# Peptides against a protein of PDB entry 7AL2, part 56

Target 1, 85 residues: chain A of PDB entry 7AL2
Amino acid sequence: YEIMLIRPKTIDDINYVVDQVLEESNPVILDLSFLEKESPANFKLAGEKIKQMRSNYGAEALLLSRCNDKNLIIIAPKGVSLVRK

## One batch from the design tools (peptide; made by RFdiffusion4, then SolubleMPNN)

Design b2_p20_5_s1 (from b2_p20_5, 11 letters changed)
Fold by OpenDDE base, seed 5:
Structure b2_p20_5_s1 (fold): chain B 85 residues (1-85), chain A 20 residues (1-20)
Amino acid sequence: as target 1 above (85 residues)
Amino acid sequence: DLEEFRKELESYGVEVPDSL
């Protein structure tokens, strides 16, 4: 598999994340800082998509870091485990 | 604030470490 990096800015970007996780089974490291600042509505939408992927498809999501210009989250498909040591 | 942020992400099923 591939690990995808994306900083979503549009609904199309959000749907791209969903496709990568669910259809391609690729982990995605996404930066939600743009949506958080520029589009609260799309930030909420992204969150709802994460919830759906977790609840319905067994995806796992973990906040990696939050700072002034980054809101980094990794989303792993069901076949990839996130392990904290 | 940070606590509100934590609650929001957790509502989406995002795990938020305590060490933030």
Scores: peptide ipSAE 0.680, ipTM 0.923, DockQ to the pose 0.906
Fold by OpenDDE base, seed 3:
Structure b2_p20_5_s1 (fold): chain B 85 residues (1-85), chain A 20 residues (1-20)
Amino acid sequence: as target 1 above (85 residues)
Amino acid sequence: DLEEFRKELESYGVEVPDSL
């Protein structure tokens, strides 16, 4: 698999993330800082998609970093484990 | 507000580590 890196700015980008996780089985490291600042509606949508992927498809999501300019989250498809040591 | 942020992410099923 590949690990995708993206800072979503549009609904198309959000759907790209969903496709990568569910259809391609690729982990995605996404920066939600743009949506958080520029589109509360799309930020909420992104969150809802994460919830759906977790609840219905066994994906995992983990916050990697939060600062003024970044909101980094990794989403792993079922079969790719996120482990903290 | 960090606590509000944590609760928001956790509502989406995002794990938020204490060490951040």
Scores: peptide ipSAE 0.680, ipTM 0.924, DockQ to the pose 0.908
Fold by OpenDDE base, seed 2:
Structure b2_p20_5_s1 (fold): chain B 85 residues (1-85), chain A 20 residues (1-20)
Amino acid sequence: as target 1 above (85 residues)
Amino acid sequence: DLEEFRKELESYGVEVPDSL
């Protein structure tokens, strides 16, 4: 698989993340800082999509960093476990 | 604040480490 890196700015970007996780089975490192600042509605939408992927498809999501202008989250598809040591 | 941020992300199923 590939690890995708994206800072989503549009609803199309959000859907791209969903496709990468569910259809391509690729983990995604995403920065939600743009949506958090510029579009509360799309930030909420992104969160809802994460919830759906977790609840319905066994994805996992973990906050990696929140500092400065970054809100970094990794989303892993089912079968790719996130382990903290 | 940080607690509100944590609560929001956790509502989406995002794990937020205590150190953050």
Scores: peptide ipSAE 0.679, ipTM 0.924, DockQ to the pose 0.899
Fold by OpenDDE base, seed 1:
Structure b2_p20_5_s1 (fold): chain B 85 residues (1-85), chain A 20 residues (1-20)
Amino acid sequence: as target 1 above (85 residues)
Amino acid sequence: DLEEFRKELESYGVEVPDSL
């Protein structure tokens, strides 16, 4: 698999993340800082997509870091384990 | 507020470490 990095700005970007996780089985390092600041609606949508991927497809999600210019979350498809030590 | 942020992310199923 590949590890994807993206800072989504549009709904199309959000759907791209979903496609990478569910169809390609690729982990995604996601920076939600743009949506958090510029589009509360799309930020919420991204969160709902994460919830759906977890609930229906066994994906995992972990916050990596938060600061003024970054909101980094890794999303792993089923079969790719996230381990925190 | 970090606690409110934590609760929001956890509502989406995002794990939030204690040592951010």
Scores: peptide ipSAE 0.679, ipTM 0.924, DockQ to the pose 0.903

Design b2_p20_5_s2 (from b2_p20_5, 12 letters changed)
Fold by OpenDDE base, seed 1:
Structure b2_p20_5_s2 (fold): chain B 85 residues (1-85), chain A 20 residues (1-20)
Amino acid sequence: as target 1 above (85 residues)
Amino acid sequence: SLEEYRKFLESYGVEVPESL
């Protein structure tokens, strides 16, 4: 698999993340800082998609970093384990 | 606050470590 990195700005970007996780089985490190600041609706949508991937497909999600200009979350498809020590 | 955002993210199934 590949690890994808993206800072989504549009619904198309959000759907791209979903496709990478569910269809390609690739982990995604995404920066939600743009959506958090610029689009409350799409920020909420991104969260709902993460919830769906977790609840229905066994994905995991973990916050990596949050500051003024970054909101980094890694999403792992089923079969790729996220481990915090 | 981080704690408030923790609760928010966890409602979507995003884990938040105790410290970042």
Scores: peptide ipSAE 0.528, ipTM 0.896, DockQ to the pose 0.844
Fold by OpenDDE base, seed 3:
Structure b2_p20_5_s2 (fold): chain B 85 residues (1-85), chain A 20 residues (1-20)
Amino acid sequence: as target 1 above (85 residues)
Amino acid sequence: SLEEYRKFLESYGVEVPESL
């Protein structure tokens, strides 16, 4: 698999993330800082999509870092485990 | 605040490590 890196700015970008996780089974490292600052509606939508992927498809999501310029979350499809050591 | 954001993330099922 591939690990995708994306800072989504549009609904198309959000849907791209969903496709990568569910259809391609690729982990995605998201930077949500743009949506958080520029689009509350799409920020909420991104969260809802994460919840759906987790609840319905067994994906996992983990916060990696949060600061002024970054809001990094990794989303892993069911076949990829996120492990903290 | 971090706590508010933690609650937000957890509402969507995003795990927040204690190290953050």
Scores: peptide ipSAE 0.528, ipTM 0.896, DockQ to the pose 0.899
Fold by OpenDDE base, seed 4:
Structure b2_p20_5_s2 (fold): chain B 85 residues (1-85), chain A 20 residues (1-20)
Amino acid sequence: as target 1 above (85 residues)
Amino acid sequence: SLEEYRKFLESYGVEVPESL
């Protein structure tokens, strides 16, 4: 698999993330800082998509870092385990 | 706040480490 890195700015970007996780089985490192600051609606949408991927497809999501400039979350498909030590 | 955001993310199933 490939690990994708994206800072989504549009709904199309959000859907791209969903496609990568569910269709391509690729982990995605998300930077949600743009949506958090610029589009509360799309930020919420991104969260809802994460919930759907987790609840319905066994994906895992883990916050990596949150600061003023970055909001990093890794989303892994069911076949890829996220382990915190 | 960070705690509010933690609860927010957890509501979507995003794991938030306690160290953050």
Scores: peptide ipSAE 0.531, ipTM 0.897, DockQ to the pose 0.912
Fold by OpenDDE base, seed 2:
Structure b2_p20_5_s2 (fold): chain B 85 residues (1-85), chain A 20 residues (1-20)
Amino acid sequence: as target 1 above (85 residues)
Amino acid sequence: SLEEYRKFLESYGVEVPESL
């Protein structure tokens, strides 16, 4: 599989993330800082999509880093485990 | 606040470590 890196800015980007996780089975490292700052509605939508992927498809999501200009989360499809040592 | 953000992410199923 591939690991995708994206900083979503639009609904199309959000749907791209969903497609990568569910259809391509690719983990995605996403930076939500743009949506959080520029579109509260789409930021909420992104969260809802993450919840749906977890609840319905067994995906996992983990916050990697948060600061003033970054909001990094990794989303892993079912079968790719996120392990903290 | 940081705690509010933690609760927000956790409500969507995003795991938030105790320390980053």
Scores: peptide ipSAE 0.528, ipTM 0.895, DockQ to the pose 0.856

Design b2_p20_5_s3 (from b2_p20_5, 11 letters changed)
Fold by OpenDDE base, seed 5:
Structure b2_p20_5_s3 (fold): chain B 85 residues (1-85), chain A 20 residues (1-20)
Amino acid sequence: as target 1 above (85 residues)
Amino acid sequence: ELEKLKKEYEEFGVEVPDSL
């Protein structure tokens, strides 16, 4: 698999994340900082999609970094384990 | 604040580690 990196800016980008996780089984490192600042509606949508992927498809989501300019989350598809050592 | 952060991401279903 591939690890995808994206800072989504549009709904299309959000759907791209969903496709990568659910269809391609690729983990995605996601920076929500753009949406958080520029589009509260799409930020909320992104969050809903993450929740759905976890609830319905067994994806795992973990916060990697949070600061003024970063909101980094890794989304792993079912079968890819996120392990803390 | 860690608890506040955890609460913030709860809606997304995003796990917040005890240490970042």
Scores: peptide ipSAE 0.673, ipTM 0.928, DockQ to the pose 0.746
Fold by OpenDDE base, seed 1:
Order: structure tokens, then C-alpha cells, then sequence
Structure b2_p20_5_s3 (fold): chain B 85 residues (1-85), chain A 20 residues (1-20)
């Protein structure tokens, strides 16, 4: 698999993340900071999609970094384990 | 602050580690 990196700015970007995780089985490291600041509605949508991927498809989501200008999350498809040592 | 952060991401189903 490949690890995708993206800072979503549009609904198309959000759907791209979903496709990468569910269809391509690729982990995605995404920065939600743009949506958080510029589009509360799309930020909420992104969160809902993450929750759906976890609840329905066994994906795992982990916060990597959080500050005023950064909201980094890794989403791993089922079969890719996130381990912290 | 950590508990607040965990609560914030609970809605998304995003796990928050004890330290970043």
C-alpha cells in the first residue's frame, strides 16, 4: 500500500480520502486545519466520514498533532495497525 | 486539557494519545 498525505480543502478532497482508505486500502495522513478554520460544515462532514469508516469498515483513526494551525490525523484501513511504543 | 481534547475528538471517533 501507499501512505497518502493531504490537507483537504473541498468536498472532493474529503471524498478522495474516503476512496483512498476504503477502495485503495491506503492509510491517509490528513491535516484538517484548513476545513476547521474555513468551513465548519465541511469540517463536520470530514469528521462524520472518519467516524463512518471506523464504525462500518474497521478503520482506525489517531491524532498525530494538534495546535492552533494544525490538526493532523492518520486514518488506517482495516488490516493496517497503528501501534504506539 | 487532555480530557477536553479527547472529548473533542470523540465525536469523530479519533483516538487521542496520552501524549503527542
Amino acid sequence: as target 1 above (85 residues)
Amino acid sequence: ELEKLKKEYEEFGVEVPDSL
Scores: peptide ipSAE 0.674, ipTM 0.929, DockQ to the pose 0.717
Fold by OpenDDE base, seed 2:
Structure b2_p20_5_s3 (fold): chain B 85 residues (1-85), chain A 20 residues (1-20)
Amino acid sequence: as target 1 above (85 residues)
Amino acid sequence: ELEKLKKEYEEFGVEVPDSL
């Protein structure tokens, strides 16, 4: 599989993340900082999609980094485990 | 602070580690 890197800016980007996780089974490292600052509605939508992927498809989501200008999360499809050593 | 962060991401179903 591939690991996708994206900082979503549009609904199309959000749907791209969903497609990568659910259809392509690719983990995605995403930065939600743009949506958080520029579009509260799309930020909420992105969060809802993450929750749905976890609840309905067994994806995992883990916060990687959080600061003023960064909101990094990794979304892993079912079958790809996130392990801390 | 950490608990607040965990609660923030609970809405998205995002796990927050004890240390970043």
Scores: peptide ipSAE 0.673, ipTM 0.929, DockQ to the pose 0.741
Fold by OpenDDE base, seed 3:
Structure b2_p20_5_s3 (fold): chain B 85 residues (1-85), chain A 20 residues (1-20)
Amino acid sequence: as target 1 above (85 residues)
Amino acid sequence: ELEKLKKEYEEFGVEVPDSL
């Protein structure tokens, strides 16, 4: 698999993340900081999509970094385990 | 605050580690 990196800015980008996780089974490292600052509606949508992928498809989501200018999360499909050592 | 952060991300099902 591939690990995708993206800072989504549009709904198309959000859907791209969903496609990568669910259809391609690729982990995605995404930075939500743009949506958080520029589009409250799309930020909420992105969060809802993360919740849906976790709740309905067994994806895992883990916060990697948080500050004023960074909201970095990894989303892993069910076939990829996120492990802390 | 860590607990505040955990609560924020819990809604979306995002795990927050104890150490970032």
Scores: peptide ipSAE 0.673, ipTM 0.929, DockQ to the pose 0.745

Design b2_p20_5_s4 (from b2_p20_5, 8 letters changed)
Fold by OpenDDE base, seed 2:
Structure b2_p20_5_s4 (fold): chain B 85 residues (1-85), chain A 20 residues (1-20)
Amino acid sequence: as target 1 above (85 residues)
Amino acid sequence: ELEEYREFLEEYGVEVPDEL
């Protein structure tokens, strides 16, 4: 698989993330900082999509970093384990 | 803002690691 990196700015970008996780089985490192600042509605939508992927498809979501201009979350599809050492 | 963000993580199920 590939690990995708994206900073979504539009609904199409959000749907791209969903497609990568669910259809392509690719983990996605997601930077939500743009949506968090510029579109509360789409930020919420992104959260809802994360929940849906987790609840319905067994995806996992983990916060990597939240800083000034970063809101990094990794979303792993079912079958890809996020392991801490 | 921080509290709202924590609520966001909790509501949508984003795991928060002890480290990092």
Scores: peptide ipSAE 0.720, ipTM 0.927, DockQ to the pose 0.758
Fold by OpenDDE base, seed 4:
Structure b2_p20_5_s4 (fold): chain B 85 residues (1-85), chain A 20 residues (1-20)
Amino acid sequence: as target 1 above (85 residues)
Amino acid sequence: ELEEYREFLEEYGVEVPDEL
């Protein structure tokens, strides 16, 4: 599999993330900082999509980093385990 | 701001590790 990196700016970008996780089985490292600052509605939508992927498809979501201009979250499909050593 | 973000993580199920 591939690890995708994306900073979503549009609904199309959010749907791209969903497609990568569910259809391609690729982990995605998200930077939600743009949506958090520029579009509260789409930021919420991104959260809802994360919840849906977790609840319905067994994906996992883990916070990697949060600062002033970054909001990094990794989304892993069911077959990929996130392990802390 | 931080509290709102914590609520976001909790509501949508984003795990927060002990170490980032």
Scores: peptide ipSAE 0.718, ipTM 0.926, DockQ to the pose 0.745
Fold by OpenDDE base, seed 3:
Structure b2_p20_5_s4 (fold): chain B 85 residues (1-85), chain A 20 residues (1-20)
Amino acid sequence: as target 1 above (85 residues)
Amino acid sequence: ELEEYREFLEEYGVEVPDEL
């Protein structure tokens, strides 16, 4: 698999994340900082998609870092485990 | 705003690690 890196800015970007996780089974490291600042509606939508992927498809979501300029979350598809050492 | 962000993480199920 591949690890995708993206800072979503549009609904198309959000749907791209969903496609990568569910259809391609690729982990995605996403930066939600743009949506959080510029589009509360799409920020909420991104959250809803994360919940749907977790609840219905067994994905995992983990916060990596949050500060003024970044909001990094990794989404792992079912079958790719996030392990703490 | 920290509290609203915490609510976001909780509502949508984003795990928060003890480290990092």
Scores: peptide ipSAE 0.716, ipTM 0.926, DockQ to the pose 0.747
Fold by OpenDDE base, seed 1:
Structure b2_p20_5_s4 (fold): chain B 85 residues (1-85), chain A 20 residues (1-20)
Amino acid sequence: as target 1 above (85 residues)
Amino acid sequence: ELEEYREFLEEYGVEVPDEL
């Protein structure tokens, strides 16, 4: 698999994330900072998609970092475990 | 702002590690 990095700005970008996780089985490092600041509706949509991927497909989501400049979340597809040592 | 974001994480199931 590949690890994808994206800062989504549009619904198409959000759907791209979903496709990477569910269809390609690629982990995605997601920066939600643009949506959080510029589009409350799409920020909510991104959250809903994360929940759907978790609930329906066994994905896992983990906060990596949040500050004024970025909101980094890793989304791992089922079969890729996020392990803390 | 911070509290709203915490609610977002909880609502949509984003885990928050103690470290990092």
Scores: peptide ipSAE 0.717, ipTM 0.926, DockQ to the pose 0.749

Design b2_p20_6_s1 (from b2_p20_6, 12 letters changed)
Fold by OpenDDE base, seed 3:
Structure b2_p20_6_s1 (fold): chain B 85 residues (1-85), chain A 20 residues (1-20)
Amino acid sequence: as target 1 above (85 residues)
Amino acid sequence: MEVFMEDDEVIQYLLDSADK
């Protein structure tokens, strides 16, 4: 698998993340800071998609970093474990 | 700066309004 890195800005980007996780089985490192600042609606949508992937498809999501200009989350598909050591 | 941070509150904030 590949690890995808993206700072989503559009609905297309959000759907790209979903496709990467569910169809391609690739982990995605997301920076949600753009959506958080610029589009409350799409930020909410991104959250909804993440929760759906967790609840219905066994995806796992963890916060990597949150600060002024970053809101970094990794989401991994089922079968890729996120392990904290 | 640490690369990884566990913050369940932040995750919950992001996902609060989401449907399963």
Scores: peptide ipSAE 0.168, ipTM 0.708, DockQ to the pose 0.290
Fold by OpenDDE base, seed 1:
Order: structure tokens, then C-alpha cells, then sequence
Structure b2_p20_6_s1 (fold): chain B 85 residues (1-85), chain A 20 residues (1-20)
């Protein structure tokens, strides 16, 4: 698999994340800071998609870093284990 | 350098913002 990195800004970007996780089985490291600041609606949509991937497809999502200018999340498909040591 | 930050509150915030 590949690890994809993206800071989504549009609905197309959000759907790209979904496609990478569910169709390509690639983990995605994404920065949600743009959506959080610029579009509450699309931020909520991103959250809905993450919830759906977790609830329906066995994906896992973990926070990597959050501060004033970043909101980094990793989303892993079911076949990739995220392990905290 | 980015470092992993465990923050269940942030994850829950994201999930709670979604429709149930």
C-alpha cells in the first residue's frame, strides 16, 4: 500500500480520502485545519465520512497533532494496524 | 518534527460533529 498525505479543501478532496481508504486500501494522513477554519459544513462532512469508515468498514482514525494551524489525523483501512507504544 | 499526540477528546469532537 501507499500512505497518502492531503490537506483537504473541497468536497472532492474529502471524497478522494474516502476512495483512498476504502477503494485503494491506503492509509491517509490528513490535515483538517483548512476545513475546520473555512467550512464548518465540509468539516462536518469530513467527520461523517470518517465515522462511516470506522463504523461500516473497520477503518481506524487517530489524532496525530492539533494546534492553532494544524489538525492532523491518520485514517487506516481495516488491513493496516495502528499501534501505540 | 511532528509528534503523535493522544487526544481522545479531539477524535470524539470530530465524531460528535457528525450526524448519528
Amino acid sequence: as target 1 above (85 residues)
Amino acid sequence: MEVFMEDDEVIQYLLDSADK
Scores: peptide ipSAE 0.163, ipTM 0.711, DockQ to the pose 0.264
Fold by OpenDDE base, seed 4:
Structure b2_p20_6_s1 (fold): chain B 85 residues (1-85), chain A 20 residues (1-20)
Amino acid sequence: as target 1 above (85 residues)
Amino acid sequence: MEVFMEDDEVIQYLLDSADK
């Protein structure tokens, strides 16, 4: 698999993340800071998609870093284990 | 880039914001 990196700015970007996780089985490291600041509606949508991937498809999501200029999340598809030491 | 895997309680804020 590949690890994808993206800072989503549009709905298309959000859907890209979903496709990468569910269809391509690629982990995604994403920065949600743009959406959180610029589009509350799309930030909510991104959160809904993350919740759905976790609840329905066995994906795992972890927050990597959050500050005023970044909001980094990793989403791993089922079968790719995220291990916290 | 410095990365720190944060607690489940922190990531929960994203999930809470997504609740309908």
Scores: peptide ipSAE 0.160, ipTM 0.710, DockQ to the pose 0.323
Fold by OpenDDE base, seed 2:
Structure b2_p20_6_s1 (fold): chain B 85 residues (1-85), chain A 20 residues (1-20)
Amino acid sequence: as target 1 above (85 residues)
Amino acid sequence: MEVFMEDDEVIQYLLDSADK
């Protein structure tokens, strides 16, 4: 698999994340800081999609860093485990 | 630097923004 890196800015970007996780089985490291600042509606949508992927498809989510101008989260598809050492 | 697992409060601020 590939690890995708994205800072979503549009609904299309959000859907791209969903496709990468669910269809391509690729982990995604995403920065939600743009949506958090610029589009409350799309930030909420991103949260909804993450919640749905966790609840319905066995994805895992982990906050990597939240400070200043970054909100970094990794989303792992089912079958790719996030393990804390 | 804080790292939060998926059940931690900071993750929940994001996830709980969703309507069920």
Scores: peptide ipSAE 0.154, ipTM 0.703, DockQ to the pose 0.438

Design b2_p20_6_s2 (from b2_p20_6, 13 letters changed)
Fold by OpenDDE base, seed 5:
Structure b2_p20_6_s2 (fold): chain B 85 residues (1-85), chain A 20 residues (1-20)
Amino acid sequence: as target 1 above (85 residues)
Amino acid sequence: MKVFMENDEVIDYLLKRADE
């Protein structure tokens, strides 16, 4: 697999994340800070998509780092384990 | 700053922040 890195800015980017995780089985490291600042509606949509991927497809989510201006998350498809030591 | 939230905690955080 490949690990994709993206700071989503559009709905197309959100759909890209979903496709990478569910169709390509690639982990995605994403920064949601742009959406949070510039498109609250799409930020909410992104969160809902992540929830759906966890609930329905067995994806895992890990927050790498957050503050007021950063939101770094890795989403791993089923079969790729995220381990916190 | 916070690091290494997992799964349900991440989801709860994202949805809470989206509703602010």
Scores: peptide ipSAE 0.529, ipTM 0.888, DockQ to the pose 0.801
Fold by OpenDDE base, seed 2:
Structure b2_p20_6_s2 (fold): chain B 85 residues (1-85), chain A 20 residues (1-20)
Amino acid sequence: as target 1 above (85 residues)
Amino acid sequence: MKVFMENDEVIDYLLKRADE
């Protein structure tokens, strides 16, 4: 698999993330800071999509770093384990 | 600064911030 990196800016970007996780089985490292600042509705949508991927498809989510200028999340598809040491 | 929040806590965090 590949690890995808993206800072989503549009709904298309959000759907791209979903496709990468669910269809391509690729982990995705997301920076949600753009959506949080510029599109609250799409930020909410992104959160809902992450919840859906976890609840319905067994994806795993881990917050890597949240500060004033970034909101880094990794989403891993089912079968790719994220382990915190 | 938040680091290494997991799964349900991440989701709760994201949705909570969305409602702020």
Scores: peptide ipSAE 0.593, ipTM 0.905, DockQ to the pose 0.819
Fold by OpenDDE base, seed 4:
Structure b2_p20_6_s2 (fold): chain B 85 residues (1-85), chain A 20 residues (1-20)
Amino acid sequence: as target 1 above (85 residues)
Amino acid sequence: MKVFMENDEVIDYLLKRADE
């Protein structure tokens, strides 16, 4: 697999994340800070998509860092384990 | 600052922030 990096800005970017996790089985490290600031509706949508990927497809989510200008999350497909030590 | 929240906690946090 590949690890994809993205700071989504549009709905297309959100759908890209979903496609990478569910169709390509690639982990995605994403920064949601742009959406949080510039598009609250799409920020909510992104959160809902992450919830759906977890609940319906066995994806895992881990918050790497949340501060003023970063909201870094890794989303991993079912085949990739995220382990907190 | 938050770090290393996982799974349900991440979801809850994101959706809570979205509704604020």
Scores: peptide ipSAE 0.602, ipTM 0.907, DockQ to the pose 0.805
Fold by OpenDDE base, seed 1:
Structure b2_p20_6_s2 (fold): chain B 85 residues (1-85), chain A 20 residues (1-20)
Amino acid sequence: as target 1 above (85 residues)
Amino acid sequence: MKVFMENDEVIDYLLKRADE
């Protein structure tokens, strides 16, 4: 698999993340800081999509770092384990 | 700053922030 990196800015970008995780089985490292600042509605949508991927498809989510300028999360498809050591 | 929050806690965080 590939690890995708994206800072989503549009609904199309959000759907791209979903497709990468669910259809391509690729982990995605995403920065939600743009949506959080510029599009509250789409930030909420992104959170809902991540919840759906967790609840319905067994994806894992891990917050890598949140600060004033970054909101970094990794989403891994079912079968790819995220392990903290 | 928050680091290494997992799964349902991440979801709760994201949705809470979205409602602020």
Scores: peptide ipSAE 0.612, ipTM 0.909, DockQ to the pose 0.822

Design b2_p20_6_s3 (from b2_p20_6, 14 letters changed)
Fold by OpenDDE base, seed 4:
Structure b2_p20_6_s3 (fold): chain B 85 residues (1-85), chain A 20 residues (1-20)
Amino acid sequence: as target 1 above (85 residues)
Amino acid sequence: MKVLMENDEVIEYLLKKADE
């Protein structure tokens, strides 16, 4: 698999994340800071999509860092284990 | 700054933040 990196800015970007996790089985490291600041609606959508991926498809989510200019999350598909030591 | 939340905690954070 590949690890994808993205700072989503549009709905298309959000859907890209979903496709990478669910269809391509690629982990995604994403920065939600743009959506959080510029599009509350799309930020909410991103959160809902992450919830759905966890609830329905066994994806895992880990918040790597959150500050005023970054909101870094890794989403891993089922079969790729995220381990916190 | 917040780090190393996982799974349900991440989801709750994201959805709560979205409602603000």
Scores: peptide ipSAE 0.338, ipTM 0.803, DockQ to the pose 0.837
Fold by OpenDDE base, seed 2:
Structure b2_p20_6_s3 (fold): chain B 85 residues (1-85), chain A 20 residues (1-20)
Amino acid sequence: as target 1 above (85 residues)
Amino acid sequence: MKVLMENDEVIEYLLKKADE
């Protein structure tokens, strides 16, 4: 698999993330800071999509870093384990 | 700065922020 890195700016970007996780089985490292600042509606949508991927498809989510300039989250598809040492 | 949250805690954070 590949690890995708993206800072989503549009609904198309959000759907791209969903496709990468569910269809391609690729983990995605997201920076949600743009959506959080520029589009509350799309930020909410992104959160709902992440919840759906966890609830319905067995994805896992981990917050990597949250500060003023970034909001980094990794989403891993079912079958790719996120392990903390 | 928050460094690590996982699964349910991440979802709770995202949904809480979205409702602010």
Scores: peptide ipSAE 0.327, ipTM 0.796, DockQ to the pose 0.820
Fold by OpenDDE base, seed 5:
Structure b2_p20_6_s3 (fold): chain B 85 residues (1-85), chain A 20 residues (1-20)
Amino acid sequence: as target 1 above (85 residues)
Amino acid sequence: MKVLMENDEVIEYLLKKADE
C-alpha cells in the first residue's frame, strides 16, 4: 500500500481521502488545518466522513499532532494496523 | 511525532470542534 499525504481544501479532497481509505486501502495522513480555518462546514463534513469510515468500515483514526499550523490525523483502512510502541 | 488521541476520542474532538 501507499501512505497518502493531503491537506484537504475542498469536498473533492475529502472524497479523495474516503476513496483512498475505502477503495484503495491506503492509509492517509491528512492535515485538517485548512478546513478548520477556512470552512467550518467542510471541516464538519470531514469529521463525519472519518466517523463513518470508522463506524462502517473498520478504519482506525489517530490524532498525530494539533498545533497552531497543523491538525494532523492518520486514517488507516481495515487491515492496516496502527501500532503504538 | 506523538499520538495525542485515538479513534473515538478523535471523532469526538473533530465533531465537537466542528460545532463551535
Scores: peptide ipSAE 0.323, ipTM 0.791, DockQ to the pose 0.721
Fold by OpenDDE base, seed 1:
Structure b2_p20_6_s3 (fold): chain B 85 residues (1-85), chain A 20 residues (1-20)
Amino acid sequence: as target 1 above (85 residues)
Amino acid sequence: MKVLMENDEVIEYLLKKADE
């Protein structure tokens, strides 16, 4: 698999994340800071999509870092384990 | 700064933050 990195700005970017996780089985590291600041509606949509991927497809989500300028989240497909040591 | 929030807590955070 590949690890994809994206700072989504549009609905197309959100759908790209969904496609990477569900269709390609690639983990995605997201920076949601743009959506958080510029589009609350699309930020909510992103959260709903992440919830759906977890609930329906066994994806896993981890908040890597949250501060004023960054909101980093990794989404892993079912076949990829996120392990903390 | 908050680090290493997991799964259900991440979802709860995202949905609550969107409503602020």
Scores: peptide ipSAE 0.327, ipTM 0.800, DockQ to the pose 0.858

